# Peptides against a protein of PDB entry 3QIS, part 26

Target 1, 334 residues: chain A of PDB entry 3QIS
Amino acid sequence: PSLELSRREFVFENVKFRQLQKEKFQISNNGQVPCHFSFIPKLNDSQYCKPWLRAEPFEGYLEPNETVDISLDVYVSKDSVTILNSGEDKIEDILVLHLDRGKDYFLTISGNYLPSCFGTSLEALCRMKRPIREVPVTKLIDLEEDSFLEKEKSLLQMVPLDEGASERPLQVPKEIWLLVDHLFKYACHQEDLFQTPGMQEELQQIIDCLDTSIPETIPGSNHSVAEALLIFLEALPEPVICYELYQRCLDSAYDPRICRQVISQLPRCHRNVFRYLMAFLRELLKFSEYNSVNANMIATLFTSLLLRPPPNLMARQTPSDRQRAIQFLLGFLL

## One batch from the design tools (peptide; made by RFdiffusion4, then SolubleMPNN)

Design b1_p9_6_s1 (from b1_p9_6, 6 letters changed)
Fold by OpenDDE base, seed 3:
Structure b1_p9_6_s1 (fold): chain B 334 residues (1-334), chain A 9 residues (1-9)
Amino acid sequence: as target 1 above (334 residues)
Amino acid sequence: SFLESYRPE
């Protein structure tokens, strides 16, 4: 069996978070026998492609002289954004198109990723006074390494921040501040806030705006700005409540004094973001007659974002653990 | 406001 491929090289320029790109090619059975094709893993890989790449179809049958279009879809989700922001992963892959009882065909995937403030750590963002697209990649790496070291020092209750020549970190990321300040100014009276979805086009504009600028006003509807805040919190590599404190939050959920003590043990940036968000949400709840937002809805929604179970516990999360997590947040909203 | 105390400089 043999195939003819219309292309073998694919370049995905300027790949962005949540922006789908597609490249198409044709495969043709130029043989005299039916062919089964499939994308197969390389020798040491569990999957035929990286998490941000998909082939559609990924397998099929071709009769003699049959042709099929294959779509290569590049999509950076919350699950791939962090490793692409850090440069740990890149827009590079090799696909192996296997022909049953035939030969392998190699496809080269290449391109570039444009970093996002979405999927970047709170620690790194607190050190970024400029939009992430203005920050050199080398400096992003340094900021992430420094951010990791500062998180560890903060958790260990080690030496006071030496007032040395490093620029003072922001109290909260500018991106979170911009989103929350917009919602506080313009969305407190918005009916069905956090209940109505945003528009996908507006969400992309908000992401691009936060990655490239420090706007005076965020573009899009209040619903799109609200959803952008949820997407931002969901995409964080480390949730606002660090994984190390997850179990202690559940254990303290019915003691408001212990809950506050647990939050006081968060790294400075995480603690500031948590307090800032809780202050905003308490203000939003004062307008419940206008925005239809209540404490139970907000606690339920934000619990999944702020108080994520550690990856090793995700499969074991009980309904009781979910209720404790909600109760923990309720103690800061009421 | 308390929110304004978090404004980036």
Scores: peptide ipSAE 0.415, ipTM 0.935, DockQ to the pose 0.933
Fold by OpenDDE base, seed 5:
Structure b1_p9_6_s1 (fold): chain B 334 residues (1-334), chain A 9 residues (1-9)
Amino acid sequence: as target 1 above (334 residues)
Amino acid sequence: SFLESYRPE
């Protein structure tokens, strides 16, 4: 069997979080026999491509003189955004197109990624006084390393070393402050807030706005700004309640005193973000006659974002664990 | 407001 490929090199310029890009090519059977094609893993890989890449179709049959179009789709989700923001991973891959009893064809994927405040740690964002797109990539790496060391020191209750003349970290990330301040000013009377989805174009504009500027006003509808806050919390590499405290939150869910003690043990930035969000959500609940928002709806929605099970326990989460997690959060909303 | 006390400086 033999194939002709219309293209073998693909460049994806200016890849962004949640922005789909597509490149297409053709495969033609220039042989005299039917062939089966498939994308196959490289020797050390479990998958034929990186998590942010997909081929469609990834396999198929071609009759003699048949041609098929293949789409290469690049999409950075919450699962890839953190490693791309740090520069640990890049928009580079090699695809192996295999023919049954035939040759391997190599496709080169390349491009550049534009960093986002979405998928960046709370600790790193508290050290960023400028938009992330103004921060050199080398400094982003240093800020993530420093953020890890500060989290570890905070968990170990180590005395803060005399921070020299380094600027004090922000109490909360500027991005989350901007989202919540906008919602507090403009969305408290918004009917079906956090129940109606935002517009995808407006979500992209909000993300780009927060990555590139410090706006006085966030663009888009109140529903899009509300959904952008949910996406921000979902994309965090470490949830607002750190994974190390997850089980203690479930165990304390019916004791409001122990719940407050667990929150006091969070790293400073995580504890500040948690208290800031709970203060906002309690204000929003005062307007329930206008916005149709109630404590059970808010607790159910935000529990999945703020109090995520650790990756090793995610497959074992029971309905009882989810109900305890909701009860933990309710003790801060009521 | 309590929310304003979290404003980034």
Scores: peptide ipSAE 0.403, ipTM 0.932, DockQ to the pose 0.922
Fold by OpenDDE base, seed 1:
Structure b1_p9_6_s1 (fold): chain B 334 residues (1-334), chain A 9 residues (1-9)
Amino acid sequence: as target 1 above (334 residues)
Amino acid sequence: SFLESYRPE
């Protein structure tokens, strides 16, 4: 069996968070026998491609002289954004198109990723006074490394933050401040806020706006700005409530004094973001007659974003754990 | 406001 491929090299330029790109090619059975094709893992890989890549179809059967179109889809989700922002991963892959009882065909995937403030750590963003697209990639790496070290120091409570670093970190990321300030100014009276989805085009404009500028006003509807805040919180590599405190939040869920003490142990940036968000959400709840937002709804929605179970506990999360997590957050909304 | 006290410099 043999295949002819219309193309073997694919370049995905300017790949962005949540922006789908597609490249297509044809495979033709130029042999005399039917053949089955499949994308197969390389020897050391569990999957045929990286998490941000997909082939459609990834397998199939071709009669002699049959041709099929294959789509290569590049999509950076929350699961790939952090490693692409840091440059730990890149828009590079090799696909192995296997022909049953035939040979392998190699496809080269290449391109460039444009960093996003989405999927960047709170600590790194607190050190970024400029939009992420203005920050050199080398400096992004340094900021993530420094952010990790500062997180660890803050958790250990051993070293006072050396006041001598010439640039004080922001209290909260400018991106979170911009989103929340917009919602506070313009969305408090918005009916069905956080219940109505945003528009995908507006979400992309908001992401691009936050990645490239410091706007006076965020583009898009209040629903799109609200959803962009949810996407931002969901895409954080470390949730606003750090994984290390997850169980303590559940254990304290019915004691408001212990809950506040647990939050006080968060890294400075995380603690500030948590307090800022809770202050905003309490303000939003004053307008419940207009926005149809209530404390139980907000607690349910934001608990999944702010108080995520650690990856090792995710499969073990009980309904009781979810209820405790919601109760923990309710103690800051009421 | 309390929210304004978090404004990035």
Scores: peptide ipSAE 0.408, ipTM 0.933, DockQ to the pose 0.928
Fold by OpenDDE base, seed 2:
Structure b1_p9_6_s1 (fold): chain B 334 residues (1-334), chain A 9 residues (1-9)
Amino acid sequence: as target 1 above (334 residues)
Amino acid sequence: SFLESYRPE
């Protein structure tokens, strides 16, 4: 069996978080026998491609002189955004198109990723006074490394070394401040806030706006701005309540004094973001007659974002653990 | 407001 491929090299320029890109090519059976094709893993890989890439179809049969279109889809989700922001991964892959009893055909995937404030750590974002797209990638790496060290010092209750001539970190990321300030100003009377989904085009505009500028006003509907806040919190590499404190939050869920002590042990940026969000949500609840927002809805929604189980425990979360997590958050909303 | 006290400088 043999194939002819219309293209073997694919370039995905300016790949962004949550923005789908597609490249198409044709494969033709120029042989005299039917063939089965499939994308196969390389010798050391479990998957035929990286998590941000897919082929559709990834397998199939071709009769002699038959042609099929294959779509290569590049999509950076929350699962790939952090490793692409850090430069640990890149928009580069090699696909192996295998023919049963035939040859392997190699496809080269290349391109560039544009960093996002989505999927970047709270610590790094607190050190970024400018939009992330204005920050050199080398400096993003340094900011993540420094942020990790400052987190560890904070957890160990180590006295901050005298901040030398380093610029003072922001109290909260500017991106969080912009989202919440917009919602506080314009969305407190918005009916069904956090219950109605945003528009995908508006979400992309909001992401691009936060990655590239410091706007006076965020574009899009209040629903899109509200969903962008949820997406931001979901995409954090570490949740607002650090994984190390997860179990202590569950254990303290019915003791408001211990709950406040647990929050006081968060790294400074995480603690500030938590307090800022809780203050906003308590203000939003004052307008419940207008926005249909209640404490149970908000606690249920934000608990999954703010108080995530560590990856090793995610598969074992009980309904009781979820209820304790909700109760923990309710103690800051009521 | 308390929210305004978190404004980035």
Scores: peptide ipSAE 0.409, ipTM 0.934, DockQ to the pose 0.930

Design b1_p9_6_s2 (from b1_p9_6, 7 letters changed)
Fold by OpenDDE base, seed 2:
Structure b1_p9_6_s2 (fold): chain B 334 residues (1-334), chain A 9 residues (1-9)
Amino acid sequence: as target 1 above (334 residues)
Amino acid sequence: DFLESYRPE
C-alpha cells in the first residue's frame, strides 16, 4: 500500500484560546490495493495527538485512486489553555499517519500560541498591570513561579518576606474587574442575565479585548459579557475557592460563621475575588424584578465555577455534596 | 461604591 499526501507540514500561526483553526490536506491512494489509514500514537504516547489538536477523519479506507480530505483542527479549550499560557506546552506536534501493512507518514505541526488572561492564575493576573499580550513570555513564567510561592506563603501564614520594591499586586485581576464593572453598570436590568447565552463572535472579541487592552467599555451584549465572566471563572487553573479549602467549605455549609472563616483563609487574591464577586451578585439580586435573577439560580450557576472538587477527587460530586456547595454560596448571597 | 473600591490602580 502507498499514499500520496498533499502536505506534511502545517503551521498554525497566532493560536488563541477558544479560536478554532483548521488546516486541510489530501491523502490519495496511489497504490493498486485498498488501504486502511489511521493516526496512531507515538511509542511513548497514549494519544495520536496533543489535547488541542484533532484530525478528522482520524481513520478510514481508501480504494485505489481514491482521495480523502483530512482536517487538522487546532482548538485550545480550558483543558489546554493553562499549560500553553505557561509555555509548558507549545503548538508543536508530530502526527503519525499509519498505513496498514504499509509505511508511516510523519506530519509536522508547528505554530505559536498567544497567551490569554483566561486560564492564567489569579495570583499572576494580580501582578499584571498591563494586558497579558504586552507581557513578555519570560516574565509570565516568572510571574507564575512567584505566584505559586506567594500562594504557598499565604496558606502557611508566613510573614511576607519584605523582598524588594516589587510592585504592589492588584486587589483583583483587572480583567475580572472590567467584566464585573461592566455588568454592574449596564446589565443589572438585563432580563435573563446569566440565563441567555452570549454570541460566539462577541465572546471572542471580549477575550481578545481583555488579552490586548484595558478597554473603557467591553464590546458585545450583556449576555456575552456575562458568559465571558463564566468562561473566565471556569478556565482558572485553580478555582476562586482553592482546592485545599473545598472539603472545609462543604463541611461548614450550614454554619455562616465557619463559612466566613474558611473564606478568610484563602490567598489574598482569591479572597478578594470571592468577596468582589459576592458583592456584585448581591447587587444584581436587588434588581431581580428586572433581570429575573434569583439567589438559587445564581448559587447553582456560580457554585460549579467557584467551588470545584479537586482533580484527584475524580468521584462524581454526590447530590449531597452539590447541595452543601450551593448552601455554602447561598450564605454569601442572602 | 464597594465594587469601585476594588478598581485596579
Scores: peptide ipSAE 0.412, ipTM 0.934, DockQ to the pose 0.924
Fold by OpenDDE base, seed 3:
Structure b1_p9_6_s2 (fold): chain B 334 residues (1-334), chain A 9 residues (1-9)
Amino acid sequence: as target 1 above (334 residues)
Amino acid sequence: DFLESYRPE
């Protein structure tokens, strides 16, 4: 069997978080026999492509002189964004299109990723006084390394920050501050806030706005700004409540004093973000007559975002663990 | 307010 491919080189320029890009090509059976094609893993890979790439269809049959269109879809989800932001991964791959009892065809995928504040650590963002797109990639790496070292020092209760660090970190990321300040100013009276979905086009505009600027006002509806905050919290590489404290939050869920002590042990940026969000949500709850927001809804929604189980416990999360996690957050909302 | 006390400088 043999194939003709209309294209073998694909370039995905300016790949962004949550922005789907598509490139298409044709494969044609120029042989005299039917052929089965499939994308196959390279040696030592578990998957035929990287997590941000998909082929559709990824397998099929072609009769003699048959042609099929294949779509190569590039989509950076919350599961790929952090690795691309750090430059640990890149918009580069090689796809192997295999023919049963035939030869392999190699496809080259290349391009560039544009970093996002979405999927960046709270510690790194607290050091970024400028939009992430203004920060050189080399400096992003340094900021992530410094962020890791400061988190470790904070957890170890080691020496107070030497006053000689040239730039004082922000109390909270500017991106979180901008989202919450907008919601506090304009959305406290918004009916069905956090219950009505945003518009996808507006969400993309909000993400691009936060990645490229420090706006006076966030574009889009209050629903889109609210959903952008949820997406931001979901995309964090480490949740606002660090994984190391997850079990202690569950164990303390019915003791408000112990809950506050657990939160006091968070790294500074995480602790500040938690307190800031809880203060905002308590203010939002004062307007429940207008926004239809209640403490149980908010606690349920934000529990999945702020108090994520560590990956090793994901498969073991009981209904009792979920209820304890909700109860933990309720103790800060009531 | 408490929220404004978190404003980035």
Scores: peptide ipSAE 0.424, ipTM 0.936, DockQ to the pose 0.934
Fold by OpenDDE base, seed 5:
Structure b1_p9_6_s2 (fold): chain B 334 residues (1-334), chain A 9 residues (1-9)
Amino acid sequence: as target 1 above (334 residues)
Amino acid sequence: DFLESYRPE
């Protein structure tokens, strides 16, 4: 069996978080026998491609003189955004198109990624006074390393050594402040806030706006700004309530005094973001007659974003654990 | 306002 490929090199320029890009090529059976094709893993890989890449179809049969179009889809989700922001991973891969009893065909994928404040740590964002697209990639790496070391020092209750002439970190990321300040000013009376989805084009515009500027006003509908806040919280590498405190939140869920003590042990930036969000959500609940927002809906929605189970707990969250997590958050909304 | 006290400087 043999194939002819219309193209073997693919370049994906200016890849962004949640923006789908597609490149297509044709495969043709120029042999005299039917062939089965499949994309196969390389020797050290569990999958045929990186998590941000997909081939469609990834396998199939071709009759003699048959031609099939294959789509290569690049999409950066929450699962790949953090490692691309840090430059730990890049828009580079090699695909192996295998023929049964035939040859391997290599496809080269390359390109560039544009960093996002989405998927960046709260610690790093508190050190960024400028939009992330203005920050050199080398400085992003340094800010993430410094942020990790400060998180560890905070968890170990190590006294911060003398704040040398380094600029003080922000109390909360400017991106979270901008989203919440907009919602507080313009969305408190918005019917079905956090219940109606935003528009995908407006969500992309909001992400690009926060990555490239410090706007006076966020573009898009109140629903799109509200969904952008949810996407931001979901994309955090470490949730607002750090994984180390997850079990203690569940254990304390029915004791409001212990719940407040657990929150006091969060790193400074995480604790500030948590208190800021809880203050906003309590303010939003005063307008429940206008926005149809209630404490149970908000607690159910934000619990999955703010209080995620640790990745090492391969056990799916039980219905009991989910109810304890909701009860923990309710103690800050009521 | 309590929310304004979190404004980035």
Scores: peptide ipSAE 0.413, ipTM 0.934, DockQ to the pose 0.923
Fold by OpenDDE base, seed 1:
Structure b1_p9_6_s2 (fold): chain B 334 residues (1-334), chain A 9 residues (1-9)
Amino acid sequence: as target 1 above (334 residues)
Amino acid sequence: DFLESYRPE
């Protein structure tokens, strides 16, 4: 069997978080026999492509002289955003299009990723006084490394770090402050806040706005700004409540004093973000008559974002654990 | 305001 490919090199320029890009090519059976094609893993890979890439169709049959269009879809989700922001991964891959009883065809995927404040650590963002697109990629790497070291120091040392002459980190990321300040000013009376989805175009504008600027006002509807906050919290590499404290939050869920002690053990930036969000959500609950927001709804929604089970426990989460996690957050909303 | 006390400098 033999195939002809219309293209073998694909370039995805300016790939952004949550922005789908598509490139298409044709494969044609220029042989005299039916053939089966499939994208196959490389020798050491479990999958035929990186998590941010997809081929559609990824397999199929072609009769002699048949042609099929294949779409290569690039989409950076929350699962790939962090490693792309750090430059640990890149918009580069090699796809192996296998022909049964035939040869392999190699496709080269290349491009560039534009970093996002979405999927960046709270520690790095607290050190980032400028929009992420103004920060050199080399400095982003250094900020993530430094963020990890400061997190570890904060967990191990009860002693205040000597604030050496380095620029004082922000109390909370500017991006979280901008989102919450906007919602506090403009969305407290918004009917069905956090219940109505935002518009995908507005979400992209909000992400691009936060990545490139320090706006006075966030673009889009209150629903889109609210959903952008949820997406931001979901995309964090480490949740606002660090994985190390997850079980202690569950164990303390019915003792409000112990819950506050657990939160006091968070790294400074995580603790500040948690307190800031809880303060905002308590203010939002005062307007429940207008916004239809109640403590149980908010606790249920934000529990999955703020108090995520560690990856090793995710498959073992019981309904009881979920209820304890909700109860933990309720103790800060009531 | 408590929220304003978190304003980035």
Scores: peptide ipSAE 0.416, ipTM 0.934, DockQ to the pose 0.929

